# Peptides against a protein of PDB entry 7UQJ, part 102

Target 1, 160 residues: chain A of PDB entry 7UQJ
Amino acid sequence: PELYQNFNITPPRGVLFHGPPGTGKTLMARALAASCSSDERKITFFMRKGADILSKWVGEAERQLRLLFEEAKKHQPSIIFFDEIDGLAPVRSSKQEQIHASIVSTLLALMDGMDNRGQVIVIGATNRPDAVDPALRRPGRFDREFYFPLPDVKARFKIL

## One batch from the design tools (peptide; aimed at target 1 V58 G59, target 1 (a further copy) K56 K95)

Design b2_p26_6_s1 (made by RFdiffusion4, then SolubleMPNN; from b2_p26_6, 11 letters changed)
Fold by OpenDDE base, seed 4:
Structure b2_p26_6_s1 (fold): chain B 160 residues (1-160), chain C 160 residues (1-160), chain D 160 residues (1-160), chain A 26 residues (1-26)
Amino acid sequence: as target 1 above (160 residues)
Amino acid sequence: as target 1 above (160 residues)
Amino acid sequence: as target 1 above (160 residues)
Amino acid sequence: EEEEERERALKELAEERAEKRAAALE
């Protein structure tokens, strides 16, 4: 509740950060975690990379996702940040459908199973929002999207 | 020359950005490219990910590295940014030695072959500087290192 | 109120983002605006550049500032982001004193005139916090400051 | 053998994703 009240948003179950690579999506997620932490109430920040979950945990990815969400719940208030989430939950129409289908189904179930009263925020970062399974982008999952534009070249020349 | 003069540094052949994930290494590399660009002189920014070079270009990774450096030279002044460079050039003692040895050798040769008069900067980003082949961290290669600390939690609590 | 509660901060009238150019100050401001927006409650994001206010609106800058704050109040919850605020509110001791004095005075009055119950946040970004009029950095104005460090000062001192 | 086949399948998956990323950049 309070973590979501701190975002002044109808508590999204998840937030999708999307934009070109190197636009600071991961830095923003860490900054949000830090900002919502206080001396009295520290936020636990979990970070996983989508491709790492698939590569390190072949046949255990579903279990590792469950363990991650359980640990986040145990250490609430918490943020789960998935970097490169398109690597974890690609659009189902990719020919490698079967291995991804189980992992995506598990992630969907975990996001749907988040009690709206819990203090767990899920942030997914991607360079390719259209490469993320549309089922993850529905209300109650990654139902908020934040575009991280490349600073306009002119704006960058004035930044530096 | 001028690109390196714009960095106000004795021209490194390469710069290693290291620090925890999500500390803004990629954002910094893009910001440096933007700052050194002017309306009169645009910097070409090449970005590659170490693991993607290994996975996409099995048996062609060496050729792709050569093509990347040739293209960067053709479009100078340029920056080549390697994200997760520990994925491209792991420490030689890892059991996956043979495939990596040729790729690492090629990258070493390409960095050594950069004429100090060229306007090509190589930036490598890693979360694990000790996982990068020490041969890449020698003078004339990634001979400058930049630690990207996590912003102090106290500094972040003062942010939000 | 709620917008400020969402920042988990005693509602500042203003927040100063400071740090070297290209450290993501503008990106952070946009991401905060996005993160605080919901389907039910969209935050209106106003962006102005300090130098653009001075250059485009010679003799009307004060009026444009008033109109901006009125529009932000009308469309609350809202964020007013001033990029390069040192261009708008330089330290009074700079030889360009007279034109800036009226503009600075107007901005001070507008920030002081924000009812603490309003849902308007002002974010100023600067590369030079010491170039901002100290009157703007007092409690009830830009009373919170966020340092956007370059990656490790020690690491950057080795870059530049 | 099953671990080597799984590593090969993951490598193929990484390659196919890599090709789709390359095709989306074109």
Scores: peptide ipSAE 0.006, ipTM 0.299, DockQ to the pose 0.088
OpenDDE base, seeds 1, 2, 3, 5: peptide ipSAE 0.000, 0.000, 0.011, 0.006; ipTM 0.313, 0.267, 0.315, 0.329; seeds 1, 3, 5 fail the geometry check

Design b2_p26_6_s2 (made by RFdiffusion4, then SolubleMPNN; from b2_p26_6, 14 letters changed)
Fold by OpenDDE base, seed 2:
Structure b2_p26_6_s2 (fold): chain B 160 residues (1-160), chain C 160 residues (1-160), chain D 160 residues (1-160), chain A 26 residues (1-26)
Amino acid sequence: as target 1 above (160 residues)
Amino acid sequence: as target 1 above (160 residues)
Amino acid sequence: as target 1 above (160 residues)
Amino acid sequence: MEEEEEKEALKKLAEERAEKLEKALE
């Protein structure tokens, strides 16, 4: 409750941070984690890169995700931050369907399996929100989205 | 060198962060400072508000600026962040010219006096870049500008 | 409802964003406003600086606060963001008691007068939470607090 | 190790941001 209250997120909703690379997504996730931590109430921050989960754990990514969510639940209140979540849960393209489908389905199941009373927030960061499987963007999953704009370079040229 | 490289700023150039209030100008300056800091190489971050320098140090603002730049040089690599720099160095309006002119001229001289090899970055933040004395926006001073857009509510809707 | 649900804040509770200057308090407030806005449901974001209300409106600060809350109510769902709220509602020190006391009492009354069904969130930002009148930090007012740490890795570890 | 990896990840993110700010400044 309080973690989600602190994040202004109704459990078990994930938050998608999207926007061009370098716009602050990971920084914001960490700042939120730190902000919601007190001396009395430390928030455990779990960070994973989507591409790293796929590359380092070929055939074990599902297990690693389960372990991550179990650990996050064990150490609640906690935040799971998936950096480059588009790498973990890309839109199903025809050729890589099976491996990615299993990982995506596992992540979906893990998010759906979060109890409404759980103090685990999931933050996904991506540069390409449209590359994230739409199933992850449904209610109860990454159903809240934050756009991180570039410091718009174009607006800069009008002032110079 | 590395500080300026990390900022992609050619020494001794100042950087103007401009954009509406609460767009993260100060946060970015601090994040840059933190980013460029290592355990081996801490960056000293000096923060001043333009309005505070004027209000707190009536008649001593020039001295305070000199001391600030000396301290920043002593503790290089360093960042001097002027929040609300439009308050410190407003465009010369006819009525307040003398006091502000002295402060502006002092700041100009301090920026011009930074050795090309110095590891002091000056960041000015403003909500009103046009309210900053154009002399500060010349080469060798705040000659690089970053626009901080509002988290555009409109831009968010195109991605949601 | 949805605004407060989106903030996971029980109405009519205010939120205190506190932490060192330039930690992203204002940015977060704007990001939250943007996040809770949809094409169908725009959140109106009202921003005021505490010191500006005091300095610009000597003797009218109470009226300006009332007008602000009325406008926020008229344009609900809305966020009122008080930047530098410690400047608006400093701890009652014996010497400046009367003017500040009236402003603080007005702000207290305005917060207490928010209907539980209101879609007005009040966010106060300060660098000095202990400089904010404790009466503002009571239940039904700024009863939720978020710490914004410096992005420096060392400060982060003390709070995590 | 986790703290150092987090520091490195923050540093790397900040470097990537600096590089992107850099590329956006070019």
Scores: peptide ipSAE 0.000, ipTM 0.360, DockQ to the pose 0.098
OpenDDE base, seeds 1, 3, 4, 5: peptide ipSAE 0.011, 0.005, 0.000, 0.000; ipTM 0.304, 0.368, 0.351, 0.419; seeds 1, 3, 5 fail the geometry check

Design b2_p26_6_s3 (made by RFdiffusion4, then SolubleMPNN; from b2_p26_6, 14 letters changed)
Fold by OpenDDE base, seed 3:
Structure b2_p26_6_s3 (fold): chain B 160 residues (1-160), chain C 160 residues (1-160), chain D 160 residues (1-160), chain A 26 residues (1-26)
Amino acid sequence: as target 1 above (160 residues)
Amino acid sequence: as target 1 above (160 residues)
Amino acid sequence: as target 1 above (160 residues)
Amino acid sequence: EEEEERRRAEEKLAKERAEKLAKALE
């Protein structure tokens, strides 16, 4: 709190965790969800996977996203974690089907529709930040990015 | 190897990391790969995702698995990490397509074909150990299982 | 911020990451450093190893610690990560040389000298929290502790 | 019920880690 208070940093509506696979993006998101919950104040953690939303909810992905954000709002304070968000929200300039464009548009609208005071944080994780639609990386959406490097060779030796 | 040699413990051919999403399964696998690599002896870390092998290699998944194991053998000591192995190797008794059964059969054969002296460790990660084909969990395959609990409630209270 | 503002949580001056080797302590520290840096506000990440400070800076470890904290203050917001802090700050009741006691005393003084509003976070990582001087684990120092469990003992034994 | 209790315990641990981490980062 005080560090953030002292930083006068407004919470991003969305945070992009990017970096190679297995760099702890999902673990960090859960750790953040966990760390923000006290005995007095449980944070509800919603986890979805980009590819799963596309594959499991063909033609309903937009509705599922809306329901997810509504549920997150209902259970605020909450974190929505999208693992592999590049699977859900590919770059529009790619020869992607209209379905992908619709899902991205819905996600954009949902992120834009969150009150700045909302107790809902959205975390997206990707291995390919450049494959994520640039519109999602704009202010008011995933406007904070966190690089998860591979543990350096030296950090690798210290995990030894 | 040396740690295993010193303990007279035969390395499992396969290790199953199971537990909820974001419990650090992938991170642990990378940390292990990192921890086993010295300046003199780099461990080659191969990471694949079960769902990606099914989706990206339709009709070639078996071949890709063979190539992966060959490459891992060529670059031994090596670790093959399968993230979301339940996506690659679902339970055969489930209403799964013949394609899934073929991939599982290939993975079984590859794990069985690894020499006991092979400096190749296979790590599978899943959120659903019960969704993994029981044949993969037998001795000589993923005969070691590691539960990744969510960080314990007690660890949570100490992190308060 | 808002989520943190809503939690009214005062930042510790120091955070102790403890747990077995390879549990992702260093990775988490780096991920946090990365996670706190935005395009507008880069966090400077300082990483040191306890044993390295003792071994590389014989007779100058106290000076190096002072310089590190000064540099971290100069480049705030910053994170100082001490890997293997038990190597730097052993328990005073152990038959440790006066040199170790001096280094610990300097680290204590530096942590106490940080303004509560300082944009400098200190993270210590250890495999042996009980080997860390209890004075470092008091309020205003490493007053927050994070346990990085091994994947279950059975899991660890099976990676053996 | 055990799975829900486990999930609640798990959510309860992740939350405390993030709070201390958040506190530590503040």
Scores: peptide ipSAE 0.006, ipTM 0.381, DockQ to the pose 0.056; fails the geometry check
OpenDDE base, seeds 1, 2, 4, 5: peptide ipSAE 0.006, 0.006, 0.000, 0.000; ipTM 0.375, 0.224, 0.288, 0.389; seeds 1, 2, 4, 5 fail the geometry check

Design b2_p26_6_s4 (made by RFdiffusion4, then SolubleMPNN; from b2_p26_6, 13 letters changed)
Fold by OpenDDE base, seed 1:
Structure b2_p26_6_s4 (fold): chain B 160 residues (1-160), chain C 160 residues (1-160), chain D 160 residues (1-160), chain A 26 residues (1-26)
Amino acid sequence: as target 1 above (160 residues)
Amino acid sequence: as target 1 above (160 residues)
Amino acid sequence: as target 1 above (160 residues)
Amino acid sequence: EEEEERRRALEELAEIAAERREEALK
């Protein structure tokens, strides 16, 4: 509420940043965290890579997601930034549909469990929004999407 | 030369972008590529991840580096962007596998082999410049370093 | 010079960051300032808004620009960041007040007066590069331009 | 065995994510 109330915006439960690699998705997420951090109110910025959650937390990915959201809630106002979120919740799972379903279901539940009064913003970044499970892109989850186009090339030459 | 000659600059053979994750290193690299591309002269932007070159090309990483530099030379003016270059060229240790030593040696040779007349810029991005082999950070290689700080949160608040 | 000599780049007298609001122009400018700041060599970052120079300094805007450039030169290596530079240097029109012509002329002269040995970088940010006087966009002034695209506006609207 | 199967599945998911990332970089 208040982070977005400070912006007079209904807090999205989640924000999807998408666009080609190196378009500043992560920079913008950090920028938002930075821009919302006053001397009185520092925003805590949590960053995770989707693929790292899968690979580093064998058997514990759901638990790590829960811990991340709890920590973010504890340190609110906070931003959870999932870099490469398509790596966390790919639309097509390999042979183990059950594990994928569990991770996705956990993330869905965690996003659904965010009260509109929490000062936790979830930002997912991806190069492929269509590779993110459509269930995550529904209202009350990553219901807001930002495309990050390639910086128009011509305009950038003039600075360097 | 000409990209930097167009800027009256001695082209660094390499530029190291370093700083915390999501500070816009890749964005700046794309921005540079984009900026240097006119309607008449498109810059070809090659992007590789350091770790991906190691993991995907077991035994062929050297060949892939050579091919990358040849392709970049063929498509000049070009930028080779190595994301996470610390993954490609870790600091030489007594425990460094022979393969890593060979990859680093190949990259050194490729950078040394770039004529000052080539329109190939190499940009390495890392979060840990000290994790990059110091041999790559010598004159004629990644001899120019750009720190990408976290957007100073406090300073950003003053702008919004 | 040396900031750009440290980059082996002929210092553009100025760099124009342009693109829609909230695309990270100011962030990038600060990131550049902080990136070029080592423990041994802090870059001094001067920030001014174009409209503020006009409104706050009625009759002294030229003097304030001179002071700004002198201070930047004194504290080199330095970055002068003009936010909303289109507010400072609107395109010359038949309706252009004599005061605007004087301010633009002063800024032109100050940028022209930067020796290639000064460690002062000027970054102008605008949402409307075409609203900036073309005289400022000539070689030796803001001869370098970076477009900061909207992260796909439709997608952006869903997040904010 | 279930933990090892779970490990393999997560590794496969990570590989698929990595492949998709590579395709997005082309």
Scores: peptide ipSAE 0.055, ipTM 0.406, DockQ to the pose 0.084
OpenDDE base, seeds 2, 3, 4, 5: peptide ipSAE 0.016, 0.101, 0.011, 0.048; ipTM 0.344, 0.391, 0.279, 0.275; seeds 3, 5 fail the geometry check

Design b2_p26_7 (made by RFdiffusion4)
Pose (drawn by RFdiffusion4):
Structure b2_p26_7 (pose): chain A 160 residues (1-160), chain B 160 residues (1-160), chain C 160 residues (1-160), chain P 26 residues (1-26)
Amino acid sequence: as target 1 above (160 residues)
Amino acid sequence: as target 1 above (160 residues)
Amino acid sequence: as target 1 above (160 residues)
Amino acid sequence: SVPPNTHLAEEDTGPRTPLTQTVTPP
């Protein structure tokens, strides 16, 4: 941590996995979760699938998001993987419902808002990156974007 | 206050920060929140978002808004910051649930009934200005609209 | 009435001020209420909003609307003004609440219960006219309309 | 005169009415 405090830098804590289906996005997330449970320093893995937080009560989806990010603050070494994040956080439109844009606005305020979110890495896997809200694709929340392509010749050889 | 009585004008008590993502809106609100807590006279910063207002009970979201504005009047030199305000106050629509139009109507009434001395300042950052209701964007509610643009060369040099 | 009842032209049961925001609709009702700064028993003015009638309870909103109309009949020549009548009477649909829908179901029955010798006029204001419920715009209700447009050049000169 | 209704600004200690919403995933 002194290396990052040597400068006035904060580490990148957000990655957006994107590429075609079957290219290794969930596999890489699974390998990262299995590696986080065997290095004997507790990196807590939070798995979230799509719109797992959707509820029929008003304000319960935003409350579940606030609880997920808070429980992430309780144990500092924690990770949040959002599988199929284009179903949880679509581009905010006036035509669609307010539960969607309200979830996106809560996710924006919880990733880079007024309060610091802690040592929480946030990973989102998507097949449709341009269905993710563009305010979620900037540094401070999903700094990096890993493009997982269809494998080339050498990579197919290695996979086989 | 005599200058604002000599000319028959009321000081603006509302600001709407708007601009592209990552251009300085939450940063300015964070710098103002740190400047509120340093000097010989104290300004009270009230931070809000859509999650700690929206409730699942009838008449509880507007009661939370009223408690916020009454508590800010109690601590009279005050700032109220609504982040991602298009999620809290979308454009009123009959094809939406009634809770969002009811929040926008309560917010319009509470802003039209403030102290009328420049004591409670209300600052909102929407990232998208069109999504916010036009009734909130008229002078009397959010008087000033600060456009935080993408920085030009001299501004990029100063930021770097 | 000695003059205007000679010709049998009935006064309107419901007159609707509608227009863009900031066009002076609240000013006209405030100026008509300052024309109620006159002696008693003539042009009693009631200033209500799309809020501060609707409540948590199930009967106080309709009971208070029936009482407001009864006090309006008690002082015979009287005016009821509903500012932001889309807050009190939104569009009834299947995303609509039950309390607002019953407020509309009582306001309609109270406007059809008003007699033909027109001594209670109900003026209502809105910035979004096709967001008020369609039933109050039917004949025998809010049927005469006043459009308040943005000012032209001479009107802006007089305002300045 | 009948005053404006202020019961919306009071905390309700009795049985309360919940709000529900129709959710449609994208």

Design b2_p26_7_s1 (made by RFdiffusion4, then SolubleMPNN; from b2_p26_7, 12 letters changed)
Fold by OpenDDE base, seed 1:
Structure b2_p26_7_s1 (fold): chain B 160 residues (1-160), chain C 160 residues (1-160), chain D 160 residues (1-160), chain A 26 residues (1-26)
Amino acid sequence: as target 1 above (160 residues)
Amino acid sequence: as target 1 above (160 residues)
Amino acid sequence: as target 1 above (160 residues)
Amino acid sequence: MVPPLTLRDEEVTGPKRELTVEVKPP
């Protein structure tokens, strides 16, 4: 958040953190949220797990997403972090298509409906960026993607 | 790794990383595995997700655990990392009791059967330490527990 | 802590966390300190910012470092965390060379003077590992390093 | 210093086990 403000760059509405499991995507999102909070300007961090929205709220997932975005908007500046976002917005598969399509459409509309003046950033974390609906990865949504590589041994030697 | 050595504490066979989601448990486990690997001494890092062992290997989970520990022993020095270990070894609940009891008993036996000279460390990560079978949290198993707090303001003040 | 014991590796006196700003280095150091504290065994966490030791204590920085290490030794088990350690121990440059050389020499001596039985760990965090005096990165000092990657530039360019 | 996160989700905050990290003030 701060970097984009400092550079007068329009903050992305959505950032996709992707990479192998345990590469620090969630930690980074928290650290970013933390680093952007000052004593004067606290950032509100909302976390949801993609699969939980589907499993806990069958038939209300769209409403819960709307409420989440409204709460985030009410508590600006804020970060909405979706852990395992591929569980929330999977690539359209024929068998569960209607429920997922409605949720994805709602998330798309919520991301599109964020006023550019809003201090709400959406961060999605996934181990499978290709399992996220391509509609979410378009400009104005998760148009920013960060790869979290495995800590390679060579990184360790540049460390050692 | 370093703190316990400095403390002349017998290295635990198992370490439980617990704390809220996205506090860096998995990243830390990988970073620890990373730091302990040199060009001369590569540490083999095995990762399993607790729920995957249950879901993918119904009836073979015990065998897969044995194979994992054998492979880890073969590729010493090694780390076995169980992400979401509460999904592998849940507290005994009355309804799924037999399958879980067998898997837990196997994991207990494997942790107990690790020769104290073995260069195999088991790291379990969980968001719910109280959902892990207490038998795993006893001396000689996951007898060391690491809490990964949220970066809370108060934790920061007690850390400041 | 535990890995080095299992491997009969001498615990590092120091661990260097490096990587770009906001990668969770400080969060991780805090989480480690927290995680190593139990109700039975409290770990004392000392935090210093590298630049603060230089700026606040011109002519007493060596004394303040000694006092810090003595306090850490007195309150074992303990962690000394140097945030922005490159500000404390910069690579020797010709103009500020004497003051920095004395401070670096003091820090080296303090790290070297830690008895292997001492329950004091030193963690340095930096965004610029190459700006840390190589003498600190030798065996028996910050001989373990951890890279906190940015989400790679390719991710930044897919972001950018 | 990582500045304060206001986590509103109880699932995210988890049980506040007291960090018994005695940070000695500078």
Scores: peptide ipSAE 0.005, ipTM 0.294, DockQ to the pose 0.044; fails the geometry check
OpenDDE base, seeds 2, 3, 4, 5: peptide ipSAE 0.000, 0.000, 0.000, 0.000; ipTM 0.257, 0.204, 0.266, 0.313; seeds 2, 3, 4, 5 fail the geometry check

Design b2_p26_7_s2 (made by RFdiffusion4, then SolubleMPNN; from b2_p26_7, 13 letters changed)
Fold by OpenDDE base, seed 1:
Structure b2_p26_7_s2 (fold): chain B 160 residues (1-160), chain C 160 residues (1-160), chain D 160 residues (1-160), chain A 26 residues (1-26)
Amino acid sequence: as target 1 above (160 residues)
Amino acid sequence: as target 1 above (160 residues)
Amino acid sequence: as target 1 above (160 residues)
Amino acid sequence: MVPPLTGRDEEVTGPKRELEVEVVPP
């Protein structure tokens, strides 16, 4: 959060955390949210698991996404964190297209409808960035991608 | 590992990381594996997702578990990390018992069959410790339990 | 970084990540650096261990700090990450005061000398926030503090 | 033929996908 202010960079609407399982994407999103909240300024952190939105809310997933974005907008400044976003927005494959297409379309519209001045950031975490619909990875959506490598050997000396 | 060496503590055979989603359980396991590896002593890190072992290997899950433990034993010192272990070893419930019972029984036998002198540590991560078969949570198995809290309400209010 | 821009918040010069060992402070700092770097804009990440600056550079620690901040300023946007900053900036204790006092004074001056518009962020990580000189924890320095909770006491025993 | 566990579980030395975090050498 702080770096972008220093840099006069328009903050991205959406940030895609990608990298192998257990590289700390979810922990990072939580600690980013923590790091952006002060005693004076709380940043509301909304967490959803991609697969849970599809499985628990068959037929309501669009409504639940809209409600999530509305709640995030009401509780600005806020972060929406989608864990396993590849489960929510899989690449459009021929045989299961309709239900996934509507949810992806709704998420696209919600991300596009966020005012650039909005105090809502969307963070998507995935182990499979290539399994996320490329439409989400376009400018104005998840236009920033951050690879979480496995902690390299040099990262060893910090945990020691 | 280093902590156990420093403390002259016999390392546990099994360690159950539990706590809410996105509390860094998987990251911690990887970071531990990394932290325990030096330039002189590499620790091999094996990762499996509990649900993937059940879904991908219907009828071979037992064999895959045996092979995993054999590979971990060959590549000592090593860590076996089961992410979402509640998916692999659900509590014995009446309606789906047989397939889960055999896999749980195999995992129990593999954990019991690890020599105390073996440089193999098993880490299970779960969001639902109560959904893990209690037989796995007994002495000589996942006998050490570790709650990854949500970043506390103050840290949640720092994230929120 | 991004959130602060969204929020029109003056970015802190210094952010103190504190919390027990193995809570992901270092991983968080690295992934923040990664998350702030895009294909268009790389953020240079400088890492130093607090104890290493004291131990390796007896008599040059001040110069090495100056050089580090100069390099970070040349390679803007940048993050300086001090791991175990409590080793670099211990609370002033009577018997070892002089050498530590000069290094702390130099770090204070370097943090104070960063222009608010400077694209250099300092992240300090510590397991012992109370062991960090309170002068570093004042406004314009490490004025933002982020607690990385342990995975609760139960969670400690598994990493141990 | 069950493909052997051929994946050497990548040594936690995962491929240096250089995150061009230019760690400026000391």
Scores: peptide ipSAE 0.000, ipTM 0.265, DockQ to the pose 0.058
OpenDDE base, seeds 2, 3, 4, 5: peptide ipSAE 0.000, 0.000, 0.000, 0.000; ipTM 0.180, 0.192, 0.234, 0.283; seeds 2, 3, 5 fail the geometry check

